# Ledger of designs, part 295: peptides against a protein of PDB entry 5Z08

Target 1, 168 residues: chain A of PDB entry 5Z08
Amino acid sequence: RQKDEWAKKTSSLMKQLDWFIGEHLGAMLAAEELGGPVVGELMEIDPDDLSAGFNAHGKLKKATSQPDLDRRQRRIDDIWGPQDEQGQAHKRKRGADEALAASAEMRDLIEQLMNKLVEAGGDNSATYVEIPRESAAARFLVRSKVAMFHPNDARRLRLVDFGRDLDD
Target 2, 222 residues: chain B of PDB entry 5Z08
Amino acid sequence: GLPRLIDAIEEASKIPAKRRQTPIKPTIEKLTTHLYTHGASPDSLLRLADLLTLRNHLDQASLAAITRNLYPSSTVSDEVVLRFIGALGHGQLKPTLALQALFLRWLVMVYHLLENPGVLGQVYGVLFDLLDTAAIRPQLCHLLALVTRRKHVRPFRIQAILTLSRQTGGDPNLTGLLRVFKNYYPEIIVGDATKGRASAFKHPDPQWRQHLDEIQQRRSEA

## One batch from the design tools (peptide; made by RFdiffusion4, then SolubleMPNN)

Design b2_p27_3_s1 (from b2_p27_3, 16 letters changed)
Fold by OpenDDE base, seed 1:
Structure b2_p27_3_s1 (fold): chain B 168 residues (1-168), chain C 222 residues (1-222), chain A 27 residues (1-27)
Amino acid sequence: as target 1 above (168 residues)
Amino acid sequence: as target 2 above (222 residues)
Amino acid sequence: VSFSPEEQLRLLIEQISELIAKAKKLE
């Protein structure tokens, strides 16, 4: 009986998480990925700073090389291209597609992080997920204090083990 | 030291096993022990990459043993990466597909140590065109999952993965790669056959990772 | 008090993680 209640509660919370990601967070993450504001912070982050990514401590790296900036800028320019009605419709569609992509990335990343934590059986070294890129999703998880980068490798991310903190 | 061991193996690699005056196995064991204990410097990595990728008289067991112990003590240069990429595919002068799978696994495990991860993005097409090679596909999909950026996700590649996935009966590695593509293009319909658990590309060898981390930490203390 | 997106995500993941940990202890 108690196990079934916990399973039901877990399922309910997972549905709430999926809803939160899909209906609210995805669009904000997509905006951040496109050089917009950081999720939840109206801080004017220079697109150049966003392209540099975060160090192991979650701080913005100094933008060293311009080439990745040019691609984001081109993407912004492609999004902000001529304001004809067709351009706006394409922009809206592209924005919706980016929001869906960001939502999918966040869901996938959370799933991988949770699965790794469960599979590790308490071994912290085994809890890391390899991330293909620094994404708005990965950065958001770190800012939310639910995930942390490996101290020596910003491409390795692990979920914070909230279950251990309850037994202490 | 490691350079002297490499010198001895390089000389032995020029001679057929039946014509060697001394067995090479003890020298290979010394090399692998040294690599396990200390790792390989960038210079040593380049020399070892040549031994592993160029046609020589070393046996497959020795080549595999070196590859399994190829711990970088520092970074991995573009030149080292390109030697391994150049060794991929079919051909009489190329390493065996089994050894190529080990190279791809190695690249996955050391991806975080690449001096320029972008080098793999430049050869993305070469890697992608090898997906039909079943023997290397698991490790190749894992590497591509790490390397893939939006610029690589093209309609023809999406269609190629979908076609190959159907032909292979839904290879979980292809499904995993397609999931990475879907992160850039959510409109990608991963067909009903792909409703299976996309195999999360797990680290190929957690023990190898731990040992690599120990070798890398010793460098920061020196 | 409207939770920030960060706080909302943390709360959800924390609760889920706690339930998973409790479920694992019963197995």
Scores: peptide ipSAE 0.393, ipTM 0.389, DockQ to the pose 0.234
Fold by OpenDDE base, seed 4:
Structure b2_p27_3_s1 (fold): chain B 168 residues (1-168), chain C 222 residues (1-222), chain A 27 residues (1-27)
Amino acid sequence: as target 1 above (168 residues)
Amino acid sequence: as target 2 above (222 residues)
Amino acid sequence: VSFSPEEQLRLLIEQISELIAKAKKLE
């Protein structure tokens, strides 16, 4: 009986997680990947300012007219460029596709992290997932205090073991 | 005396500059001169902390001048510290980030005069969460370097600094703070992720320190 | 009180992780 209740509760929470990722987080992650505001930073970043990117000091680069629109800038311009009806539809579609991709990446990453934690059987060394890149998803998990990078290898991410922190 | 000068400034602070009958600048100059000569008592420090941290009609130059001359003649109470900490961060009611940087610098310079240095450890999270604010980061890292104890060096904070260090291209102040963390957790890699030189967190103003020491010595002789 | 996205995610994953841990202890 208790196992069934926990299974049901787990299933419910997983559905909530999936919903949260899909309906809210995916778009924000996509925006971050596209050079938008960092997820959870209520930086009122004007979308127009996002195109300028951030300098090493965290300041928005003034849109210097220099034509070397880095690939990211082109993507931002493609997403936020002129509001022609067809352009808006393509932008909306592209934005939706990026949000879906970001959602999928986050779901997959969380799943991998959880699976590794379960499989490791308490061995912290075995809990690490290898990530191909430092994605917005990975960074968000870390900011959320849900995951941690390996201290020596930023390509390795592990889920925080919330079960152990309860016993301390 | 200092209390009367503070009274005058407090009253003036309630009134917009354009509506003041008398210019406040001469009173500010008298205050700063007094502070430079004698320092501020704990009671005066608290009143001045309120003037500096609470929204009022004092101009930024006056607030900065007071802060630069805010020599404690004695100890710095927890209450004074908490006023300055409470003034940190983003918000319409908070002081400017430039002034916040001066407050943090002041806290660094008077850290050894705190009645209870542990008070900063209690608000460690508040300070740490402001590391993303570039304008105050240098002084904030310096203060955190002084305040950090083993209990504060948590995995999530290690990771947060590492992440922020990468995002900032290796801010030397963050690298400096990571070195402090490494004292507690030797396994922390400071080098590869942080191409930057670590800040040594030197005293921000040696002349200010010397003058503070002179003011403090007068107290020990009294 | 609207949770930040970070807080929301943390709460969800924390709760899930706790349930998984509890389930594992019962096995």
Scores: peptide ipSAE 0.401, ipTM 0.449, DockQ to the pose 0.339
Fold by OpenDDE base, seed 3:
Structure b2_p27_3_s1 (fold): chain B 168 residues (1-168), chain C 222 residues (1-222), chain A 27 residues (1-27)
Amino acid sequence: as target 1 above (168 residues)
Amino acid sequence: as target 2 above (222 residues)
Amino acid sequence: VSFSPEEQLRLLIEQISELIAKAKKLE
């Protein structure tokens, strides 16, 4: 009975997590990846503060030599480019696609982090997931105090073990 | 020699102060005197980094005294750097924030002696995420000012500094870091959003620098 | 009291992690 109740509760929480990622967090993460407001700071960020680092359209004037920055800038330009009707439809579609991609990235990252924690059997060295990039998703998990970077390698992320505090 | 002093301190660090047969203070004073006179070799630096960063029974005054006299006689390895970086942040097993500030100050002062300055760039995210910690922010901003390259200047980090600057009432160290970012992205507006004087990130201790230079010169002559 | 997104995620992950840990102790 208790095991079944815990399984049901876990399933319910996983559904809530999936919903939260898909319906709310994905769009905010996509906005952050696109140089928009940091997740959770939407109400605190003055639009003028966002404009301080970017032109009125969020464009970096100088091409960054880094392909990834240039890709993000291109995505920003594509999302915030000319507001013709066709441009708006493409922007909405791209925004939706970016939100979907961010949601998928977050889901996958959380899943990997949880799996590694379970597989490690208490060995902290085995709990790290290698991340391909410093993403908005990874940063959000760290800000949420849910994950931690490896002290020696910012490409390695681990889930905080909330279960250890139950044995003390 | 220095290794024997470190051995004695390592052994003493395993024992609570109340259970030590001999006071550790005289040994710490000998160590700090030796470090002041001769500096620390790479091997000694690693051992001292472990003593400073790992949880042990050494008192905060002793740890601070060692850190203030931690003159490298040679280069600083990646391993030593990573010990200090790993000691940063909040946690029961981590050093005090006051000691962490001394570590960051030390890293600033020895930055030119790093075997691989790029190692700090690899942990840039870890350092940057600690900017909300007020107690270490001044030294952290200074270190980040040295470490920052174009690859680190990302839109989200610009925004994070701007937001944090507003929340802190325009911390001059954050404004200083934002000016460093502006070197890579001239379009960053520092003035109106950050009501405050930017930090110039001056050397934290000119006397310490001079003494370090003297220690480093002796090695080049030997 | 509207939780921040960070708080909401933390609460969810914490609760899930606790349940997983409890489930492992029963195995």
Scores: peptide ipSAE 0.403, ipTM 0.408, DockQ to the pose 0.201
Fold by OpenDDE base, seed 2:
Structure b2_p27_3_s1 (fold): chain B 168 residues (1-168), chain C 222 residues (1-222), chain A 27 residues (1-27)
Amino acid sequence: as target 1 above (168 residues)
Amino acid sequence: as target 2 above (222 residues)
Amino acid sequence: VSFSPEEQLRLLIEQISELIAKAKKLE
C-alpha cells in the first residue's frame, strides 16, 4: 500500500515536471540559447541569483545592460510575438522547433542525471553525466541548485543528492 | 614545498610567540604566497584546517592571512568542512568570532567544490542555532541560504527567524534567509517588520572567486 | 506568490529525489 502510494506520487510529480518543461521552461530555455534573457532574469533577484550570476567557471555573468534586455525581449517577441505577418509564421515555426529542442534536451539531461545518481549507489565519482556542451539547460539546472559541475571539468554534471540526508 | 611549510608552522604553533627562536611571520608569508599561487591539496587543507580551528599559539593576523588565501586546488572533503563547523560558536577553546566569520565566508566561496554538499545539510541545526550571534550572522545567513532545503524549513525555525528579525530591527540577512524559506512555503507571512530590503547574498569576493577559478583550471589541464 | 522557474524546478526535483530515496530504503 505505502509503496503504491509513493509510486503514484512519483508518477504524478514526473507528469508535473514534464508539463512544466514542455509548456513553460522549454520556451524560456530556447530564448536564452538564442541570446534572450536568462531564465528567471525577469523575476525579482532571488538569493538563488547567486548561482544565476555564475557561469560554468564560477564567474559572475555580467549584468546585461538595459539595452541588451530590450534586444533580448525583442528576440523573445520575434519568436513568440503576435500572429500578424506571413514572415512571423516562419519565425514562429522556428521558435516552436527551438522550444521543442530545448524541452527535449532538458528532459534527457534530467533523466540521465537521475539515472546516474540511482546507479552510483552512493559513489559520488560515478554520479557525473558527460554533457556535450554548456547548454542553457545545464546552466539552468546549476542555477536552480539541482545540479553541480565537476570542480575540474565543466563537461561533467551531477545531480544534487537530496535524499542522502534521510539515512542519518 | 607546501607540506614543509605546514610542518614548520605546526611546530611553531606549539610554542608561545615570546619563546620562539625565529619569527614565524616570514614562514606565514611563504605559506600564503604558495597558497595564492598553487592552492592547497585535500591533505594540505585538512592540516591547515587543524591549524586554523584548534587552539594554538599562532596570532590572529596570521590565522586570518592563511584563511584569506585558503584556495583549494581540488575538492573540499567532509572532514575539512566539519573542522570549520566544529570551530563555530562561543567557548574558550574556539577561535575568535572574527575568525569564525572568515571561515563561514570561506565555506560560502568554496561551496561548489565540496565533495558532499549534503554534509552541511546534516549540520543544519548547528548552523541555525548560531543565528543569534551577531558577529557571524551575515555569513551564516549566506551559507544557510545555500544549504536550506524543504526538510530544514520547519515551523519552529520560521518562527525563530521572525522573532530574531523583530529583535534585530529587521536584519537584511535574516530577511534574505526568510525569503529562501518562503520558496518552500509561500504561505509564510513576512510581516511588516520584515519589509526591510532582503540581502541578495552576492558573492562576498569576486576577485577571490576569479583567482580560485584560475587555480582550479590549472588542475584540469594537468 | 508565483515561484521562479528555478524554484519550481528545484521543488519538483527535490520532491522526486526524496521519493526515490525513500523507495530505496524499502528495498
Scores: peptide ipSAE 0.360, ipTM 0.445, DockQ to the pose 0.222

Design b2_p27_3_s2 (from b2_p27_3, 16 letters changed)
Fold by OpenDDE base, seed 2:
Structure b2_p27_3_s2 (fold): chain B 168 residues (1-168), chain C 222 residues (1-222), chain A 27 residues (1-27)
Amino acid sequence: as target 1 above (168 residues)
Amino acid sequence: as target 2 above (222 residues)
Amino acid sequence: VEFSPEEQLRLLLEQISQNIQKYLKLL
């Protein structure tokens, strides 16, 4: 009875995670990969504004609108822009394909991280997944405090063990 | 046992070395041997943190020897962490900068054993404001690399590191910390300010890590 | 209170991990 309750709760949470990745997170990750805003904080920090540096009060200096602003805004607009005009259909398809790819990468990475944690049997050295690149997905997991890079190798990522704190 | 050794050192720490009836060195050697073999319980760890961080009459060599053998047998409480953080910086009542560097190194090596890693995030500003202190900067950058989260990566802190990197001629530890910031904000340009190699923040002591793992495993079997 | 995407992911994975561990302790 209690086992079945925990199994059902876990299955429900996995469905919620899949929905969250597919419906919300994938498009934001794709925007970050394309050089858009970092997931969850539209800090209106243009890369051009960062290159201009910060004032003595820690505020961005307004960089003059360089033509690269137009490229990033176009990429964001291509992913998030309203559905109306026919000429955007190819751009929308590309944005949708990038969002699907980012969602798939995040799901696969989470699955690998969870599998390695279970397989390691408590050996922290065996919990690392090798990642081919520093993706928006990998960075997001680290920002979320869910994963950590290996101290010596940025190609190795592990899940934070949330459960060791319960056995002490 | 360990509590009796700590009692003897606490009593000796109240008395200047020239006024002690017995040499403390043999008791320090027994303590460090015990810590190396068995580690420190949470209660013993707190008592040792007070001995290391509070002003007393213990010599610097003894304090350094205890710190190098400070293996937790269990978890590390918020209270223990806050003792070491409170001991950082400049002041007549604070430990030497050499001992502070050992404390920061210890916090890096035991970070995975903290009961609440979030406690270091709450004191992030205190740690960040010490980056100008050259003697502790290498270990401080390594600790900040572990602790940094999105909420900490603010424009004023980015600018502060960039400015300090220029002033230091491109300290590789500051470049390493900027790379960690770039994980949260990919648009951060590291290149113009730092022609130098970034530190990889390697584990400070692989042998110490292995020995810690052996101590932690014995607890899980008991 | 709308959770940030980071907080929402963390809460989901934390709950999943905790439930898996509770399930494993009952086996």
Scores: peptide ipSAE 0.314, ipTM 0.392, DockQ to the pose 0.281
Fold by OpenDDE base, seed 4:
Parts: C-alpha cells; structure tokens; sequence
Structure b2_p27_3_s2 (fold): chain B 168 residues (1-168), chain C 222 residues (1-222), chain A 27 residues (1-27)
C-alpha cells in the first residue's frame, strides 16, 4: 500500500516534470543554447519566438568558446536567413525542433541523474553522470541547485541528495 | 459628499480613538451609507484603499464596515488593487488577517470591474505564496481561481498546492484551485492529493453582487 | 516573486527525489 502510494506520487510528479520540461523549459533551454537569455530571464519563450530570432537586447553574450560560437553563429545565421515565408516556416520548425531537442536532453539527463542516485545506494562517488558537454540543461540543473558538478571534473554531474536533510 | 467624509476619516485615522474629540462611528456610518447608495469613484476608492491598508488608528470594525460597503461606482484601478495586494501577508504594519480576507473577498467580487485584470496575474506569485496562510486561503484560492492562466500553472505551483493540500488534510479551496490548474494541465492528478471535495468558488455574496450591479447600472445611464 | 524555472525544477526534483528515497526505504 505505502509503496504503491509513493510509486503513484512519484509517477505523478514525473509526469509534471515531463510536462514542465516539454511545455516550458525546453524552449527556454533551447533559447539559452542558441545564445539567447539564460533560462528564467525570459519566462515565456514561445517556440515561435525562438524562430523569430532574439531581439537585439537579448545581449548575445559572446560565448567565448569558438566552436560553440560557430555552432551558435551557424544557428543564428540559419535563424537570421532571408525572411521569406518559407524561411519563417523553416525557422519556426527549427525553433520547435530545438525546443524538443532541449527537452529531450533535459529529460534524459534528469533520468540518468536519478538512476545514478538510485544505483549508487548512498555512495556519492557513484552518483556522477558523465555529460558530453556543458549543456544549457546541465547548467540549469546546477543553477537550480538540483545538480552539482564534480569539483575537479565539469563533465561529471550528480544529483543533489535531497533526502539526507529530512532524517537528520 | 464622499470626499469630505473620507477627509474626516483620514484625519481621525491619524489620532488614537481615546484622543479624538468626536466619535468616528457616525462618520463611518455616513460613509458606509454613502458607499452603499452611490458607490465609490476611482479616486475615492484609492483613498479608501489607503485607509484600509495603511496602518492607522481606525478600529477593525470600522475598517471591516468600509470594506463590506466598498462598492465601486466605476472601475477599479491597478493602484487600488495593488494597495490591497500589498496589504496581504504577515507583518506588523499589515492589516489583520481577518481584514485581509475581506480584501481578497472584495477583489473577487469586483474582479470583473478591474481596469486591468492582468495586474493580478503580474502579482500572481505574491498571491500564491500566501496560500499557506490559513486565514486568507479560502478567498485567496478563489481569487487565484479567477486569475490563473496557463502561464501561472507551473510545476512548482502544482507541487506546492499538492504539498499544501496534504499538509492541510485536503483543504477544499486548494483542491478547487488545483482543479483550475487541471484545466490547463489535464495530466494533473487531483484525486490522490485531495481526499476532499473541491470548492466550486461560488460568489461570496450574491446580495452584494446584486447591489453592485445596481450601482454599476446607474453609471451606464449617467 | 514569480518562481524561477530553476526554483520550479528544484522543487519538483526535490520532491521526486524525496519520494524515490522514501520508496527505496520501503523496499
């Protein structure tokens, strides 16, 4: 009985999380990945707004790393290509695709982080997920104080164990 | 007229009851009678909102009586709304929770007269964070039920309601608010969180509504 | 104060994690 209640509650929360990621967070993460505002500066980014391009006041913080700059710049150039009707439709689709990709990345990352936390059985050293890159998703989790990077390896991310503070 | 009554009450509000030369009650009665008969203009509403929300020497019964008769003759400005919202919560300078509940009830009853209903959406977080305050929760949930849009239905707020609902043993007002949330997010499971029947958020005072409508009709004819 | 997306995610994941841990303690 209690197990089933916790399972149901967890499932319900996971659905809420999935929804949050898909309906809200994904677009914001995609915006951040595209060199837009950091997640939370713009609370309502319509995927369609992602396609319209960031207005000039969204300071393109010069992401200092050239390769990310090139990918972002290509994405910017592809987003800022000629505003023909076909280009706008392609931009909208691309914005939606980026939001979906960001959502998927966040979902996967959270799932991995949770799985590692469960698998570790209390061993904090085993709770780290290797991330291929510092994504907007990873940064967001850290900013959220939900995850922490390994102090010596920014490619290793772990979920913060929220359960310890309740039993002490 | 109403402005002169407000002036007299404002002056009296600065003075402790024991030091007043004249009883304020007759002036409050004149004010409430005037408000009942004619309503309050936007300017008068603002002044009355200040009297109601700012710390002064008016007694709670007088403040409650003014609030119960605070019929807008016209629209309700954002400024008036914000005065009432700013008066909410815990603090020594804030009105009593009982009076805050009346303010929230008032906002519910005049919601359709707001110049900009969106102003409440802008302060949605402030309102939402007060849901733990049991004394104002019924009216707060009702107001939030009116104000809530998709943009406000966030997972943390869903979760906060669910948590608070568990902590409160399934407050029907929280369940009611969660049902409003479910309209925007059908995947929200209300049943497991709330053993209780949801509030339907009925109009708090049908007679007050009717009287407000009568006052508002006079404005359309003038 | 509107809850930031960060706070939203934190609260969700905190609760999920707590529920998972409670579930695991019951296993």
Amino acid sequence: as target 1 above (168 residues)
Amino acid sequence: as target 2 above (222 residues)
Amino acid sequence: VEFSPEEQLRLLLEQISQNIQKYLKLL
Scores: peptide ipSAE 0.321, ipTM 0.414, DockQ to the pose 0.285; fails the geometry check
Fold by OpenDDE base, seed 5:
Structure b2_p27_3_s2 (fold): chain B 168 residues (1-168), chain C 222 residues (1-222), chain A 27 residues (1-27)
Amino acid sequence: as target 1 above (168 residues)
Amino acid sequence: as target 2 above (222 residues)
Amino acid sequence: VEFSPEEQLRLLLEQISQNIQKYLKLL
């Protein structure tokens, strides 16, 4: 009975986490990965706005003619695709795809971190996940104080053990 | 001259390497040789900053070679500085973190040639918020150590460095930056977690400095 | 009070971790 209650509570929280990652965090992570604001500086990012790109301050490029930013964006657009309706549709699709990719990366990373924590059986040396790159997801976990990099290896990330600190 | 070399590279940068009629490498070598010998004028620096910071079809080795030879023949404008600052951080449209580290290193090495050193102080927040990026942190801390003034040392930034220092196991660059902060606020307790060796933020390339000085001296004699 | 994304994630993961540990202690 008690085991089943904890399992159900954990499952419910995992669903909430999955929803939070998919519906809110993914777009913000994608924005950070696209050179936008750090997650949390801009709470509402429309995936369509990701296509507009970000200024040097991580703010959405408003369509206002800052001639140099427009020249930069035009040059990027001139290099990477026609400014036609197909090019805009490709940009929007790319923004949505980046949000989905960021969500998937975060989900996978959290899952790996949790699995390693459980498998390690209390050995802190065995709790590290090897990450292929320093992603927005990895940085966000560290900023959230839920993960830590290995002191000597930024390719190794571990989950903070929240349970040990409560019983000591 | 340098403008014609930049023109050729700008045109080549629009075309994928596989579709170029001629290899760009010889033109890049001519550019880097010219930059090493004469430096870049303010106008040329701006154009080169755009080539380095804007997404184009130039290879990373070429971009790195240009950056390593980016000697200013005179001053560095705010516009040039802002191009490099705008290229920092994560993003598919941004330069690689390795290239960003070279840009930050460059800004450190040319800091004394900025037309307005205050421009970096205006974008201090942007720089500071990137401290969590491990790949650029060493050069970023060095730049921040040069730029930091009393107005930038705020309680939230002190706490952010202390937190990040703990999270990184006491990164010596963060400890070095915290020492700079302590010069403005002596009451900052550099906790036991920062017992690590602080970075001294020495000039990153003495040979590059010497060569820059030689290029700058030629301008003062003309 | 709207939690920051960082706080929201921390709270969720903390609760998950605590529940997992409680579950493991019951095994």
Scores: peptide ipSAE 0.313, ipTM 0.397, DockQ to the pose 0.251
Fold by OpenDDE base, seed 3:
Structure b2_p27_3_s2 (fold): chain B 168 residues (1-168), chain C 222 residues (1-222), chain A 27 residues (1-27)
Amino acid sequence: as target 1 above (168 residues)
Amino acid sequence: as target 2 above (222 residues)
Amino acid sequence: VEFSPEEQLRLLLEQISQNIQKYLKLL
C-alpha cells in the first residue's frame, strides 16, 4: 500500500516533469543553445565558447573556430535570419526540431543523473554522469541547484542529493 | 552624541543578551537614527567596523541595521576597509555570510569615498579566492568589477573564473566580471550568450546613494 | 505565484527525489 502510493506519486511527478520539459523548458533550452536568451532571461556565458579560448593552464589558445560555432551561427542565422515566408516555415520546423532535441537531451540527462544516484548507494564518487558537452540542459540543472559539476572536471555532472540536506 | 551611543553598545556587546540589565534595542535605534541623520566620522566608523566584524554578543538584526545605516560623513580609511575584508570567508569567528554580503555591498556603495582605493587592489587575491562562496558572490563580483585593474587580470584568474562560471551554470555576476576582464584583454572570448543586456553592475541601492550624497554635501558646507 | 523555470524544475526534482528515496527505504 505505501509502496504503491509512493510509486503512484513518483509516476505522477515524472509525468509532470515530462510535460514541463516538453511543453515549456525544451523551447527555452533550444533558444539558449542557439545563442538566444538564457532560460528565464538570465545572462549566461557559454562555457564552451569561453573555455575554447584558454588552455588548462589559463594560457590563450588560438580561437579554434570550432566547427560547432559555424553550425550554431548557421542555426542562429537560420532561426534569426531574414523572415522570408519559406524561411519562417523552415525556421519554425527547425525551432521545433531543436526544442524536441533539447527536451530529449534534458530528459536523458535527468534520467542518467537519477539512475547514477540510485546505483551509487550513497557513494558520492559514483554519482557522476559523463556529459559529452556542456549543454544548455546541463547548465540549467546547475543553475536550478539540481546538479553540480565535478570540481576538477566539467564533463562530470551529479544530481544534488536533496535527502541529505534535511538531516543536517 | 554618537561616541556615547557606541560606548554603550560596545559595553553591551560584551554581555550575552539574556544577562543584560537593559535592552540594547533602544540604543541601537538611537545609533541608527543618528547615523542616518549625520553619518559616521572616521573614528566612529572604525569603532563601528570593529563592532560589526569582531565576534560579540550583538544580535544579527542589530548588526544588519547598523550596516544598513553606516553612512560615512567623510572618507573611509584603509583600516576600516581592512576590518571588513578580514571579516570575509568561512570560519566560526567570522560574521555570517549574510552579514558579509552586506559588508561587500557597503564597500561597493562607499567605494568612491575610500581614502586609498588601491588598498582593495592589494587584497585582490583574497577577494578573488572567495568567488566560490555563492552567498557573497553577487556583491563580491560587483566589488571586484570596481577594483580590477590590468595587473589583476592574470591567465590563472581568467581560467579560474571560466571554470567557476561553468561550475555555477553561468552565474551572471561572473559574466559581468569577465566583461571587466575583457576590457583589459580583448582577446578574452566572452560567449555570445553574454551579448545580452549589459550586465552593468547597477548601484545596489539608489536611495542609499542619494542619502549618502546628502550627508556628504552637508559636510562640504560646514 | 509564477515560479521561475529553475524553481519549477527544482521543486519537481526535489519532490521526485524525496519520493524515490522514501520508496527505496521501503524496499
Scores: peptide ipSAE 0.302, ipTM 0.402, DockQ to the pose 0.246

